# Designs tried in a protein design run: peptides against a protein of PDB entry 4DOW. Part 53

Target 1, 157 residues: chain A of PDB entry 4DOW
Amino acid sequence: TFSWVGRPLPNRKQFQQMYREICMKINDGSEIHIKVGQFVLIQGEDNKKPYVAKLIELFQNGAEVPPKKCARVQWFVRFLEIPVSKRHLLGRSPPAQEIFWYDCSDWDNKINVETIIGPVQVVALAPEEVIPVDQKSEETLFVKLSWNKKDFAPLPP

## One batch from the design tools (peptide; made by RFdiffusion4, then SolubleMPNN)

Design b2_p16_6_s1 (from b2_p16_6, 8 letters changed)
Fold by OpenDDE base, seed 4:
Structure b2_p16_6_s1 (fold): chain B 157 residues (1-157), chain A 16 residues (1-16)
Amino acid sequence: as target 1 above (157 residues)
Amino acid sequence: DPEMKKLDELVEKEQA
């Protein structure tokens, strides 16, 4: 289950209440707090790895009946999610831990918070920095580049 | 982390 933490933030939207933090209760009874700005794993399709996203906004959509707890996200894409015909454009074989900033607007960036699996660690690196692939970093994802369905590009300064 | 700050700035630009 998911519940809001704290009071709604001041906003000008009539049917939306914005929040900074949400509490996720896990099956064992423990609670995880997730804040705007953190990275999360989103439920993927059957037999596929979860999607990766950065939380931009947390809000309750009062226009829906019943009201739904939602989030606005910035999507990342895994290398294996990129079409096979385009993968060669990277010019290298990335480690499994590398993800890419999705620089397109064709994906819906609104999600139901119930699709959030949990938090994940994402580290941004300069293009010249090496992605560590040791055991200590197996759960950490790394981003160096963006993907816009046409080509890979360095993250803008 | 300078690179992480860049990501934050990109998010802010998209909100605008």
Scores: peptide ipSAE 0.301, ipTM 0.843, DockQ to the pose 0.032
Fold by OpenDDE base, seed 1:
Structure b2_p16_6_s1 (fold): chain B 157 residues (1-157), chain A 16 residues (1-16)
Amino acid sequence: as target 1 above (157 residues)
Amino acid sequence: DPEMKKLDELVEKEQA
């Protein structure tokens, strides 16, 4: 169950009410609050690892019937989601914790909030920084580079 | 963290 937290924000988008925070109620009755700007795991397909995204907007879409709770996201991509034929372009074997900023517009960046599994910690690093692989950082994901379906590059300005 | 700030700025640009 997902519910809006707080009052809608002022915006000029027709048929949309924007929010800064949403509450996710879990089966045990506990609640997790997720805010714009946080990173989340999104339900994957066919036994795949969850997708990773940063929340850009939280909004109720009044253009749909019935209205739906939605989010606009910036996608990240896991190394294993990149085509096998292109993986060599990285020039190294990344740790499992590394993700990449998806620098393309071909993916739909609108999601239903019900696809959100939960929050996840993502840390941006400079290219020269080492990704820690100790137990304390095992659940933390790290981003150094972008991927634009053709090559890896520094994070966009 | 300058790298995290960059990500935040990119998100703001996407909102605009």
Scores: peptide ipSAE 0.285, ipTM 0.836, DockQ to the pose 0.031
Fold by OpenDDE base, seed 5:
Structure b2_p16_6_s1 (fold): chain B 157 residues (1-157), chain A 16 residues (1-16)
Amino acid sequence: as target 1 above (157 residues)
Amino acid sequence: DPEMKKLDELVEKEQA
């Protein structure tokens, strides 16, 4: 279950109540608080790894009946989500922990919060920095580049 | 972390 934390933020968007934080209650009864700006795993398709996204907005969409708890996200893409025919453009074999900033507008950036699996740690690195792959970093994802469906590029300065 | 700051700034720009 998901519930809002705190008071709604002042906004001028009709039918939308914006929040900074949401509480996710897990099966064991524990609670995880997720804030705008954090990275999350989003439920993927069947037999697919979860999607990775950065939370941009948390809002209740009052235009819908019943109102829905939603989020706007910035998508990241896993290497294996990139078409096989274009993977060579990277020029290297990335570690499994590397993800890419998705620099396209074709993906719907609005999600239902119920698709959030949980938080994930994402670390941005300079292109020359080495991605550490060890037991301690196994759960951490790393981003160096963007992907715009045509090519890879350094993250904008 | 300067790289993380860049990501934050990018997100903010996309919101504008």
Scores: peptide ipSAE 0.299, ipTM 0.842, DockQ to the pose 0.032
Fold by OpenDDE base, seed 2:
Structure b2_p16_6_s1 (fold): chain B 157 residues (1-157), chain A 16 residues (1-16)
Amino acid sequence: as target 1 above (157 residues)
Amino acid sequence: DPEMKKLDELVEKEQA
């Protein structure tokens, strides 16, 4: 169950009410608040790991009937989501914790908030920085590079 | 975190 937190933000979009924060009620009855700018796991396909995204906007889409709670996101991609034929372009075997900034616009960046599994920690690193793989950080994902369906590249300065 | 700042800037650029 998802519910808006706080008052809607001022905007001029005809069919959208924007928010800063949404409340997700989880199985044990507790609540998790997720804010714009945070990273989240998005429900993937069956037997696939969740997608990773950064929340850019939270909004109620009034163009739908009934209105839907939605988000706009910046996608990240896991290494194993990259086509097998292109993985060699990385030139190394990344740790499981590494993700890549998806530098393409071909993916729909609007999601239903109901697809959000929960928050996740994402840390950006310089290319020379080592990804920690200790138990304490096993749930943390790390990003060094972008992927644009053609090649990997350092994050732009 | 300068690297995180880069991510934020990229997001902002995408929004523009």
Scores: peptide ipSAE 0.274, ipTM 0.829, DockQ to the pose 0.032

Design b2_p16_6_s2 (from b2_p16_6, 10 letters changed)
Fold by OpenDDE base, seed 2:
Structure b2_p16_6_s2 (fold): chain B 157 residues (1-157), chain A 16 residues (1-16)
Amino acid sequence: as target 1 above (157 residues)
Amino acid sequence: DKEMEELDKKIEEEQK
């Protein structure tokens, strides 16, 4: 289950209440607080790894009945999410921990918070920096480049 | 982290 933390932020949107933080209660009863600006894993399709996104907004959509807890996100993509025919454009075999900024607007960036699996650590690196792959960084994802469905580009641009 | 700051900046700009 998900519940808002704190008071809603002031806004002029008719059907939206914005928040800074949401509480995710998991199966064992423990609670995880997720804030705007954090990276999260989003539920993928069957047999697919979770999607990666950065939370931009947390809001309750009052236009729906009943109101829905939603988020606006910036998408990132895993290498294996990139079409096979385009993967060669990277020119290298990336480590499993590498993700890419999705620099396209064709994806809906609104999600239901129920699709959030949990937080994930993402670190941005310069292109020349080596992605550390060790026990300590096992759960950390790294981003160096963007993907715009046509090619890879340095990040930040 | 400089790169992350630039990334955040880009995100903010896209939301405007």
Scores: peptide ipSAE 0.216, ipTM 0.804, DockQ to the pose 0.032; fails the geometry check
Fold by OpenDDE base, seed 5:
Structure b2_p16_6_s2 (fold): chain B 157 residues (1-157), chain A 16 residues (1-16)
Amino acid sequence: as target 1 above (157 residues)
Amino acid sequence: DKEMEELDKKIEEEQK
């Protein structure tokens, strides 16, 4: 179950109510609050790891019947989501914790909040920084590069 | 984290 936290934010969109925060009620009855700007895991397809995204907007879409709780996101991509024929362009075998900023507009960046599994920690690193691979950082994802369907590129310094 | 700040800035710019 998802519910809005706080009052709607001012905006110019006729059929959209914008919010800063949403509350997820988990199966055990506990609650998790997620805010705009945080990273989240999105439900993946069968036999696929969850997708990774940064929340850009939280909004209720009043144009739908019934109104739908939605989010706009910036996608990040896992290495195994990159086509096999292009993976060699990285020039290395990345750790499982590495993700890439998806620098393309071909993916729909609107999601239903029901697809959100929960928050996840993402850390941006410089190209020369080593991704820690230990038990303590197992749940943390790391981003060093972008992927634009053609090649990898460094993030801004 | 400087890298995260720059990333956030770039993401915000792309959303405009």
Scores: peptide ipSAE 0.217, ipTM 0.807, DockQ to the pose 0.032
Fold by OpenDDE base, seed 1:
Structure b2_p16_6_s2 (fold): chain B 157 residues (1-157), chain A 16 residues (1-16)
Amino acid sequence: as target 1 above (157 residues)
Amino acid sequence: DKEMEELDKKIEEEQK
């Protein structure tokens, strides 16, 4: 169950009410609050790891009947989501914790909030920084590069 | 985290 937290933000978009925060009620009755700007895991396909995204907007789409709770996101990709024929362009075998900023507009960046599994920690690193692979950071994801379906590129310095 | 700040800035600029 998802519910809005706080008052709606002023906007000019007809049929869309924007919010800063949403509350996710999980099966044990506890609640998790997720805010715009945080990273989240999105439900993937069968036998596929969850997608990773940064929340850009939280909004209720009043154009739909009934109104739907939605989010706009910036996608990140896992290495295994990149086509096999292009993976060699990285020039290295990345650790499982590494993700890549998806620098393309071909993916739909609107999602239903019910596809959100939960929050996840993402840390941006400089190209020369080493990704710490230890027990304390196993649940933390790291990003160094972008992927634009053609090549990898450094993040803005 | 300077890298994250720059990334956030880029994302925000693309949404404008």
Scores: peptide ipSAE 0.208, ipTM 0.800, DockQ to the pose 0.031
Fold by OpenDDE base, seed 4:
Structure b2_p16_6_s2 (fold): chain B 157 residues (1-157), chain A 16 residues (1-16)
Amino acid sequence: as target 1 above (157 residues)
Amino acid sequence: DKEMEELDKKIEEEQK
């Protein structure tokens, strides 16, 4: 169950009410609050690992009947989401914790909040920095590069 | 984290 937290932000769009925070109620009754700017895991397809995204906007889409709780996101991709034929372009075997900034506009960046599994920690690293692999950092994802369907590129310095 | 800050800036720019 998802519910809005706080008052809606000033409306910029005709049929949308924007919010800064949403509450996700879990099966055990506990609640997780997710805010704009946080990274989240999105339900994957075909038993694949969850997608990774940064929340850019939270909004209720009043144009739909009934109204839908939605989010706009910036996508990140896991290495295994990259086509096999292009993975060699990285020039290395990344750890499982590495993700890439998806620098393309071909993906729909609007999601239903119901697809959100939960928050996830993402840390940006310089290219020379080593991704730690231990129990403490196992749940943390790391990003060093972007992927634009053609090649990998450095993140802004 | 400066890298994350720059990444955030890039993301914000792309959303404009």
Scores: peptide ipSAE 0.223, ipTM 0.811, DockQ to the pose 0.032

Design b2_p16_6_s3 (from b2_p16_6, 10 letters changed)
Fold by OpenDDE base, seed 3:
Structure b2_p16_6_s3 (fold): chain B 157 residues (1-157), chain A 16 residues (1-16)
Amino acid sequence: as target 1 above (157 residues)
Amino acid sequence: DEQMKKLDELIEKEQK
């Protein structure tokens, strides 16, 4: 169950109410609040790990019937989402925790909030920093590079 | 974190 937290933000978009925060009620009855700017896991396809995205906007789309709670996101990609023919361009075998900033506009960045599994911690690292391997730690994802469907690139300093 | 701040700034610039 998803519900808006707080009052709608001032905006001029017809049929849209924008929000800063959404409440997600999970199975045990507890609530998790997710805000714009946080990273989330999005429901993936069968036999695939969840997608990773940063929330850019939270809004109710009144143009849809019935109205839908939606989000605009910035996508990140896991290494296994990179085409097999391009993976060699990384020049190394990344740890499972590494994700990449998807620097493309060909993907639909609008999602239904019902596809959100929950929040996830993402840490941005400098190129020289090593991704820690800790089997005991809760899942934390790390980003060093961008992927633009052609090549990997360091994040600008 | 400084790196995350930089990343956020880059992402924000690309949003239209």
Scores: peptide ipSAE 0.484, ipTM 0.909, DockQ to the pose 0.032
Fold by OpenDDE base, seed 5:
Structure b2_p16_6_s3 (fold): chain B 157 residues (1-157), chain A 16 residues (1-16)
Amino acid sequence: as target 1 above (157 residues)
Amino acid sequence: DEQMKKLDELIEKEQK
């Protein structure tokens, strides 16, 4: 179950109420609050790891019947989501915890909030920094580069 | 974190 936290934010978009925070009530009855700007895991396909995204907007689409709780996101990609024929362009075998800023606009960046699994910690690193691989960092994802469907690139300074 | 700050700025720029 998802419910809005707080009052709607001022905006000039008709039929759209924007919010800063949403509450997830999970099976055990506990609640998790997720805010705009946080990274989240999005439900993936069968036998696939969850997608990774940063929340840009939380909004209720009043034009739909019934109204839908939605989010706009910035996508990130896992290495295994990149086509096999392009993976060699990285020039190295990345750790499983590495993700890449998806620097493309071809993906729909609107999602239903019910596809959100929960928050995830993402750490941005400089290209020369080493991604730690240990038990403590198992649940943390790391981003160093972007992927634009053609090549990998360092994040602009 | 400086790197995350830079990344956030880039993301915000892209959204505009």
Scores: peptide ipSAE 0.483, ipTM 0.909, DockQ to the pose 0.032
Fold by OpenDDE base, seed 1:
Structure b2_p16_6_s3 (fold): chain B 157 residues (1-157), chain A 16 residues (1-16)
Amino acid sequence: as target 1 above (157 residues)
Amino acid sequence: DEQMKKLDELIEKEQK
């Protein structure tokens, strides 16, 4: 179950009420609060790891009948989501914790909040920084580069 | 974190 936290934010978009925070109630009765700007895991397809995204907006879409709780996100991709024919462009075998900023606009960036699994920690690193591979960082994801369907590129310094 | 700040700024720029 998902419910809004706080009062709606002022906006000019018709039929949309924007929020800063949403509450996710888990089956055991516990609650997790997720805010705009945080990273989340989103339900993937069968036999596929969850998608990774940064929350840009939280809004109730009144244009839909019935109204839907939605989010706009910035997508990040896992290495295995990149086509096999293009993976060699990275020039290395990345650790499992590495994700890439998806620098394209061809993907739908609107999701239903029901697809959110939970929050995840993401750390941005400089190109020369080494991704730590230990038990303490296994749950943390790291981003160094962008992927634009053509090539990998360092994040602007 | 400085790197995350830069990333956030880039993301915000693309959304506008």
Scores: peptide ipSAE 0.481, ipTM 0.908, DockQ to the pose 0.032
Fold by OpenDDE base, seed 2:
Structure b2_p16_6_s3 (fold): chain B 157 residues (1-157), chain A 16 residues (1-16)
Amino acid sequence: as target 1 above (157 residues)
Amino acid sequence: DEQMKKLDELIEKEQK
Protein backbone atom coordinates (compact mmCIF):
# COMPACT_ATOMS: atom_id res chain seq x y z
CA THR B 1 0.00 0.00 0.00
CA PHE B 2 1.24 3.42 -0.99
CA SER B 3 0.00 6.75 0.29
CA TRP B 4 1.12 10.30 -0.21
CA VAL B 5 2.91 12.12 2.57
CA GLY B 6 2.44 15.82 2.97
CA ARG B 7 0.66 18.38 0.88
CA PRO B 8 0.82 18.46 -2.90
CA LEU B 9 3.45 20.67 -4.42
CA PRO B 10 2.32 23.58 -6.52
CA ASN B 11 2.33 22.84 -10.22
CA ARG B 12 0.52 23.79 -13.37
CA LYS B 13 0.09 20.35 -14.83
CA GLN B 14 -3.51 19.70 -15.64
CA PHE B 15 -3.85 16.15 -14.39
CA GLN B 16 -0.98 15.79 -11.96
CA GLN B 17 -0.49 16.32 -8.28
CA MET B 18 3.15 16.32 -7.26
CA TYR B 19 4.52 15.21 -3.94
CA ARG B 20 7.83 15.10 -2.14
CA GLU B 21 7.32 11.88 -0.29
CA ILE B 22 5.36 8.67 -0.36
CA CYS B 23 4.72 6.11 2.31
CA MET B 24 5.01 2.43 1.57
CA LYS B 25 3.46 -0.07 3.91
CA ILE B 26 5.16 -3.42 3.83
CA ASN B 27 3.88 -6.84 4.77
CA ASP B 28 4.75 -6.64 8.44
CA GLY B 29 2.76 -3.46 8.79
CA SER B 30 5.75 -1.20 9.08
CA GLU B 31 6.06 1.90 6.95
CA ILE B 32 8.88 3.09 4.77
CA HIS B 33 8.96 6.66 3.57
CA ILE B 34 10.52 7.32 0.20
CA LYS B 35 11.40 10.79 -1.01
CA VAL B 36 12.21 12.37 -4.32
CA GLY B 37 15.93 12.09 -4.86
CA GLN B 38 16.29 8.68 -3.28
CA PHE B 39 17.32 5.55 -5.07
CA VAL B 40 14.91 2.68 -5.20
CA LEU B 41 14.68 -0.87 -6.36
CA ILE B 42 12.03 -1.54 -8.96
CA GLN B 43 10.52 -4.93 -9.56
CA GLY B 44 12.22 -6.72 -12.37
CA GLU B 45 11.17 -9.57 -14.52
CA ASP B 46 10.93 -13.08 -13.19
CA ASN B 47 14.26 -14.51 -12.16
CA LYS B 48 15.92 -11.13 -12.61
CA LYS B 49 17.32 -8.78 -10.05
CA PRO B 50 15.37 -5.62 -9.37
CA TYR B 51 16.02 -2.57 -11.47
CA VAL B 52 17.71 0.43 -9.92
CA ALA B 53 16.44 3.95 -10.33
CA LYS B 54 16.60 7.37 -8.78
CA LEU B 55 13.30 9.03 -8.05
CA ILE B 56 12.98 12.29 -9.92
CA GLU B 57 9.32 13.03 -9.41
CA LEU B 58 6.42 11.64 -7.44
CA PHE B 59 3.01 12.42 -8.80
CA GLN B 60 -0.54 11.27 -8.97
CA ASN B 61 -1.70 10.84 -12.52
CA GLY B 62 -5.21 12.15 -12.59
CA ALA B 63 -5.56 11.44 -16.27
CA GLU B 64 -6.08 7.81 -15.42
CA VAL B 65 -9.28 6.43 -14.01
CA PRO B 66 -8.84 5.77 -11.23
CA PRO B 67 -5.90 8.08 -10.58
CA LYS B 68 -2.58 6.31 -10.30
CA LYS B 69 0.36 7.02 -8.06
CA CYS B 70 3.37 7.32 -10.31
CA ALA B 71 7.01 8.26 -10.33
CA ARG B 72 9.44 9.62 -12.86
CA VAL B 73 12.85 8.04 -12.53
CA GLN B 74 16.39 8.06 -13.81
CA TRP B 75 17.36 4.54 -14.70
CA PHE B 76 20.52 2.78 -13.75
CA VAL B 77 21.57 -0.59 -15.06
CA ARG B 78 23.24 -3.59 -13.59
CA PHE B 79 26.08 -5.15 -15.50
CA LEU B 80 24.04 -8.22 -16.27
CA GLU B 81 21.36 -6.05 -17.84
CA ILE B 82 23.85 -4.94 -20.46
CA PRO B 83 23.83 -7.07 -23.61
CA VAL B 84 26.33 -9.89 -23.47
CA SER B 85 27.93 -8.72 -26.68
CA LYS B 86 28.74 -5.34 -25.17
CA ARG B 87 29.94 -6.31 -21.71
CA HIS B 88 33.52 -6.68 -22.89
CA LEU B 89 33.62 -2.94 -23.48
CA LEU B 90 33.97 -2.41 -19.77
CA GLY B 91 37.36 -4.05 -19.89
CA ARG B 92 36.99 -5.57 -16.46
CA SER B 93 34.76 -7.82 -14.44
CA PRO B 94 32.78 -5.55 -12.17
CA PRO B 95 31.68 -6.50 -8.70
CA ALA B 96 28.05 -7.38 -8.29
CA GLN B 97 27.46 -4.11 -6.49
CA GLU B 98 28.38 -1.93 -9.45
CA ILE B 99 25.67 -0.21 -11.43
CA PHE B 100 25.84 2.21 -14.31
CA TRP B 101 24.04 5.43 -15.08
CA TYR B 102 21.82 4.71 -18.04
CA ASP B 103 22.59 7.64 -20.29
CA CYS B 104 19.81 7.07 -22.78
CA SER B 105 16.30 8.36 -23.25
CA ASP B 106 14.80 5.36 -24.98
CA TRP B 107 13.43 3.85 -21.79
CA ASP B 108 10.13 4.92 -20.35
CA ASN B 109 11.00 6.74 -17.16
CA LYS B 110 7.51 6.72 -15.72
CA ILE B 111 6.58 3.93 -13.35
CA ASN B 112 3.79 2.95 -11.07
CA VAL B 113 4.84 3.27 -7.47
CA GLU B 114 3.53 -0.23 -6.84
CA THR B 115 6.58 -1.52 -8.65
CA ILE B 116 8.85 -0.02 -6.01
CA ILE B 117 10.33 -2.69 -3.79
CA GLY B 118 12.07 -0.30 -1.46
CA PRO B 119 14.90 2.16 -1.07
CA VAL B 120 18.50 1.29 -1.80
CA GLN B 121 21.74 3.03 -1.02
CA VAL B 122 23.77 4.15 -4.01
CA VAL B 123 27.20 5.69 -3.74
CA ALA B 124 28.92 7.51 -6.57
CA LEU B 125 32.65 6.90 -6.82
CA ALA B 126 35.50 8.27 -8.83
CA PRO B 127 36.85 5.88 -11.42
CA GLU B 128 39.97 5.18 -9.41
CA GLU B 129 38.12 4.43 -6.21
CA VAL B 130 37.76 0.81 -5.22
CA ILE B 131 34.31 -0.52 -4.59
CA PRO B 132 34.24 -1.83 -1.04
CA VAL B 133 32.81 -5.30 -1.02
CA ASP B 134 32.19 -6.41 2.52
CA GLN B 135 29.35 -7.32 4.80
CA LYS B 136 28.78 -3.72 5.80
CA SER B 137 28.30 -2.63 2.20
CA GLU B 138 26.45 -5.70 1.01
CA GLU B 139 23.29 -3.77 0.28
CA THR B 140 25.04 -0.73 -1.15
CA LEU B 141 25.37 -0.18 -4.87
CA PHE B 142 28.09 1.85 -6.49
CA VAL B 143 28.23 3.85 -9.69
CA LYS B 144 31.36 5.00 -11.50
CA LEU B 145 30.40 5.03 -15.14
CA SER B 146 27.57 5.64 -17.53
CA TRP B 147 26.28 3.30 -20.18
CA ASN B 148 24.71 4.69 -23.35
CA LYS B 149 24.11 1.44 -25.21
CA LYS B 150 27.28 2.07 -27.19
CA ASP B 151 30.02 2.33 -24.63
CA PHE B 152 30.91 3.01 -21.06
CA ALA B 153 31.98 6.48 -20.07
CA PRO B 154 33.37 7.93 -16.88
CA LEU B 155 31.25 10.27 -14.88
CA PRO B 156 32.59 13.79 -14.74
CA PRO B 157 35.35 14.10 -12.17
CA ASP A 1 29.63 13.61 -1.40
CA GLU A 2 31.17 15.37 -4.34
CA GLN A 3 30.71 12.55 -6.79
CA MET A 4 27.07 12.16 -5.92
CA LYS A 5 26.51 15.88 -6.29
CA LYS A 6 27.98 15.81 -9.75
CA LEU A 7 25.87 12.82 -10.63
CA ASP A 8 22.77 14.56 -9.38
CA GLU A 9 23.59 17.60 -11.46
CA LEU A 10 23.95 15.47 -14.53
CA ILE A 11 20.68 13.75 -13.85
CA GLU A 12 18.89 17.03 -13.33
CA LYS A 13 20.36 18.42 -16.51
CA GLU A 14 19.21 15.40 -18.43
CA GLN A 15 15.68 15.66 -17.11
CA LYS A 16 15.30 19.30 -18.16
Scores: peptide ipSAE 0.484, ipTM 0.910, DockQ to the pose 0.033

Design b2_p16_6_s4 (from b2_p16_6, 11 letters changed)
Fold by OpenDDE base, seed 2:
Structure b2_p16_6_s4 (fold): chain B 157 residues (1-157), chain A 16 residues (1-16)
Amino acid sequence: as target 1 above (157 residues)
Amino acid sequence: DEKMKELDKKIEEEQK
């Protein structure tokens, strides 16, 4: 269950109410608050690891009946989401905790908040910085590079 | 932290 936290932000969009924060109530009854700007795990397809995204906007889409709670996100990709034929372009075997900035506009960046699994910590690193690898933990992900479907590139310095 | 700030900046620019 998802519910808005706080008052809607002022905006001029006809069918959208924007928010800063949403409350996610999980199975045990506990609540997790997620804010714009945080990273989240998004439900993947069967047998696929969750997608990673940064929340850009939280909004209720009033154009739908009934209104839907939605988010606009910036996508990140896991190495295994990159086509096999292109993975060699990285020139190394990344740790499981490494993700990449998806620098493309071909993906729909609107999601239903129901697809949010929960928050995740993402740390941006310089290319030369070592990722503290922990194969037993997916609590923290790391990003060094972008992926634009053609090649990998450094993030802005 | 600084890298994250740059990342955030890039995200904001792409959303404009």
Scores: peptide ipSAE 0.180, ipTM 0.800, DockQ to the pose 0.033; fails the geometry check
Fold by OpenDDE base, seed 1:
Structure b2_p16_6_s4 (fold): chain B 157 residues (1-157), chain A 16 residues (1-16)
Amino acid sequence: as target 1 above (157 residues)
Amino acid sequence: DEKMKELDKKIEEEQK
């Protein structure tokens, strides 16, 4: 179950009410609050790891009947989501914790909030920085590069 | 995290 937290933000978009925060009620009755700007895991396909995204907007789409709770996201990709024929362009075998900023607009960046599994911690690193692979950081994801379907590129310096 | 700030700035600019 998902519910809005706080008052809607002023906007000019007809049929859309914007919010800063949403509450996710999980099976044990506890609640998790997720805000715009945080990273989240999105439900993937069968036998596929969850997608990773940064929340850009939280909004209720009043154009739909009934109204739907939605989010706009910036996608990040796992290495295994990149086509096999292009993976060699990285020039290394990344650790499982590494993700890449998806620098393309071909993916639909609107999601239903019910596809959100939960929050996840993402840390941006310089290319020369080493990704710590230990028990304390196993749940933390790291991003060094972007992927634009053609090549990898460094993040802004 | 300075790198995260730069990334956030880039993402925000692309959304404008």
Scores: peptide ipSAE 0.178, ipTM 0.799, DockQ to the pose 0.032
Fold by OpenDDE base, seed 4:
Structure b2_p16_6_s4 (fold): chain B 157 residues (1-157), chain A 16 residues (1-16)
Amino acid sequence: as target 1 above (157 residues)
Amino acid sequence: DEKMKELDKKIEEEQK
């Protein structure tokens, strides 16, 4: 169950009410609050690992009937989401914790909040920085590069 | 994190 936290932000879009925070109630009755700017895991497809995204906007879409709770996101991709034929462009075998900033506009960046699994920690690193590998807890993801469907590129310095 | 700050700026720019 998802519910808005706080009052809606000033409206600048006709059929959208914007929010800063949403509450996710999980099975055990506990609540997780997710805010704009945080990274989240999105339900994957076909037994794939969850997608990774940064929340850019939280809004209720009043144009839909019934109104839907939605989010706009910036996508990140896991290495295994990159086509096999292009993975060699990285020039290395990344750890499982590495993700890449998806620098393309071909993906729909609007999601239903119901697809959110939960928050995740993402840390940006310089190319020379080593990704720490902890077999006990590999919950933190790391990003060094962007992927634009053509090649990998360094993140802004 | 400095890198994340720069990344955030880039993301914000792309959203404009």
Scores: peptide ipSAE 0.184, ipTM 0.805, DockQ to the pose 0.033
Fold by OpenDDE base, seed 5:
Structure b2_p16_6_s4 (fold): chain B 157 residues (1-157), chain A 16 residues (1-16)
Amino acid sequence: as target 1 above (157 residues)
Amino acid sequence: DEKMKELDKKIEEEQK
């Protein structure tokens, strides 16, 4: 179950109510609050790991019947989501915790909040920084590069 | 984290 937290934000969109925060009620009855700007895991397809995204907007779409709780996101990709024929362009075998900023606009960046599994921690690193691979950092994802369907590129310094 | 700040800035620019 998802519910809005706080009052709607001012905006110019006629059929959209914008919010800063949403509350997820988990199976055990506990609640998790997620805010714009945080990273989240999105439900993946069968036999696939969850997708990773940064929340850009939280909004209720009043144009739908019934109104739908939605989010706009910036996508990040896991290495295994990159086509096999292009993976060699990285020039290394990345750890499982590495993700890449998806620098393309071909993906639909609107999602239903029901697909959100929960928050996740993402840390940005310089290319020369080592990704820690230990039990303590197992739940943390790391981003060094962007992927634009053609090649990898460094993040801004 | 300076890298995250720069990333956030670039993401914001892309959303415009």
Scores: peptide ipSAE 0.194, ipTM 0.809, DockQ to the pose 0.032

Design b2_p16_7_s1 (from b2_p16_7, 7 letters changed)
Fold by OpenDDE base, seed 1:
Structure b2_p16_7_s1 (fold): chain B 157 residues (1-157), chain A 16 residues (1-16)
Amino acid sequence: as target 1 above (157 residues)
Amino acid sequence: SEEEKLKEEIKSLATK
């Protein structure tokens, strides 16, 4: 169960109410609050592993009947999601915790909030920084580069 | 717990 937290933000988009925060109620009765700017895991297709995304906007889409709670996201991609024929372009074998900023517009970046599994920690690193792979960092994902379906590149500013 | 489930999801991401 998902519910909005706080008052709607000012916006000029027709048929939309924007919010900063949403509350996810979990089975045990506890609640998790997720805010714009945080990273989340999104349910994968066909029982596949979840996707990683950064929340850009949280909004209720009033153009739909009934209105739907939605989010606009920035997608990330895991190395194993990249075509086999292109993986060599990275020039290295990435650690399991590395993800890549998806720098393409071909993916729909609008989701239903009900597809959110939960929050996840993502840390941006400079290329020269080492990704820690010890037990302390096993629950954290790291991003150094973007992927645009053609090549890897430095992260967007 | 739900927290443990989430942790397991994170740990298994690289296997996809």
Scores: peptide ipSAE 0.101, ipTM 0.725, DockQ to the pose 0.038
Fold by OpenDDE base, seed 4:
Structure b2_p16_7_s1 (fold): chain B 157 residues (1-157), chain A 16 residues (1-16)
Amino acid sequence: as target 1 above (157 residues)
Amino acid sequence: SEEEKLKEEIKSLATK
């Protein structure tokens, strides 16, 4: 289950209440607090790996019946999510921990918070920096480049 | 840059 943490932020939107933080209660009774700006894993389709996203906004959509707890996100894409015919454009074989900033607007960036699996660690690196592949970094994701469905590019300033 | 922004955000999260 998900519940808002703190008071809603001042907002001019009539049917939306914005928040800084949300609480996710896990089956064992423990609670995880997730804030705007953190990275999360989003439920994938069927048996596919979860999507990766950065939380940009947390809001309750009062225009829906019943009201829904939602988030606006910046999407990231895994290498295996990129079409096979385009993967060669990277010019290298990326490690499993590398993800790419999705630089397109064709994906809906609004999600239901119920699709959030949990937080994940994402580290931005310069293109020349080496992605560490050791035991400590196995669950850390790294981003160097963006993907815009046409080519890979350095992250925008 | 977005890269630097992400680095700073991660750094901030690591110190909290």
Scores: peptide ipSAE 0.017, ipTM 0.556, DockQ to the pose 0.029; fails the geometry check
Fold by OpenDDE base, seed 3:
Structure b2_p16_7_s1 (fold): chain B 157 residues (1-157), chain A 16 residues (1-16)
Amino acid sequence: as target 1 above (157 residues)
Amino acid sequence: SEEEKLKEEIKSLATK
């Protein structure tokens, strides 16, 4: 169960009420609060691993009947999601913890909040910084580069 | 718990 936290934000978008935070009620009765700007895991398709995304907007889409709780996201892609034929462009073998900022518009950036599995920690690193591989960081994902379906590049400013 | 399941999911994602 998902419910909005707080009052709607000032917004000029018709049929949309925007929020800063959403509450995810878990089956055990506990609650997880997720805010705009945080990273989340999104349910994968057909037993695929979850997708990683940064929440850009949280909004209720009043144009739909009934209204739907939605989010706009910035997608991230895992190395194994990149076509095999293009992985060599990275020039290195990334650790499993590395993800890439998806710099394309071909993916739908709108999701239903019910596809959110939960929050995840994502840390941006400079190219020269080493990605930790120890157990302490095994629950953290790291991003250094973007991927635009053509090549890898520095993160967008 | 669901929290534990989530942690395991994250670990699964971050590892091969």
Scores: peptide ipSAE 0.100, ipTM 0.728, DockQ to the pose 0.035
Fold by OpenDDE base, seed 5:
Structure b2_p16_7_s1 (fold): chain B 157 residues (1-157), chain A 16 residues (1-16)
Amino acid sequence: as target 1 above (157 residues)
Amino acid sequence: SEEEKLKEEIKSLATK
């Protein structure tokens, strides 16, 4: 289950109550707090692997009946999610831990918080920095570039 | 546990 943490933030958006933090209660009774700005894994569709996203906004959507707890996210994409015909544009074979900033507007960036699996660590690296592929980094994802469905580019500022 | 499940999901995600 999911519940809001703290009071709604000031905003002028109709039908929306904005929050800074949400609490996810898991089966063992423990709680995980997730904040705006953190990275999360989102449940995949049709048995696909989970998606990676950065939380941009947490809000209750009052336009729905009943109101829904939602988030706006910045999507990331894994190399194997990129069409085979375009993978050569990277010019290298990335490690499995590398993900890419999705720089397109064609994906719906609103999700239901119930699709959140949990938090994940994402580290931004400069192009010249080596992505560590060792035991210590098995639970960490790395991002160096963006993908806009046409080409790869340096990370947005 | 849910934590272990999450870790496995991350590992799965980071596997080609």
Scores: peptide ipSAE 0.102, ipTM 0.732, DockQ to the pose 0.037

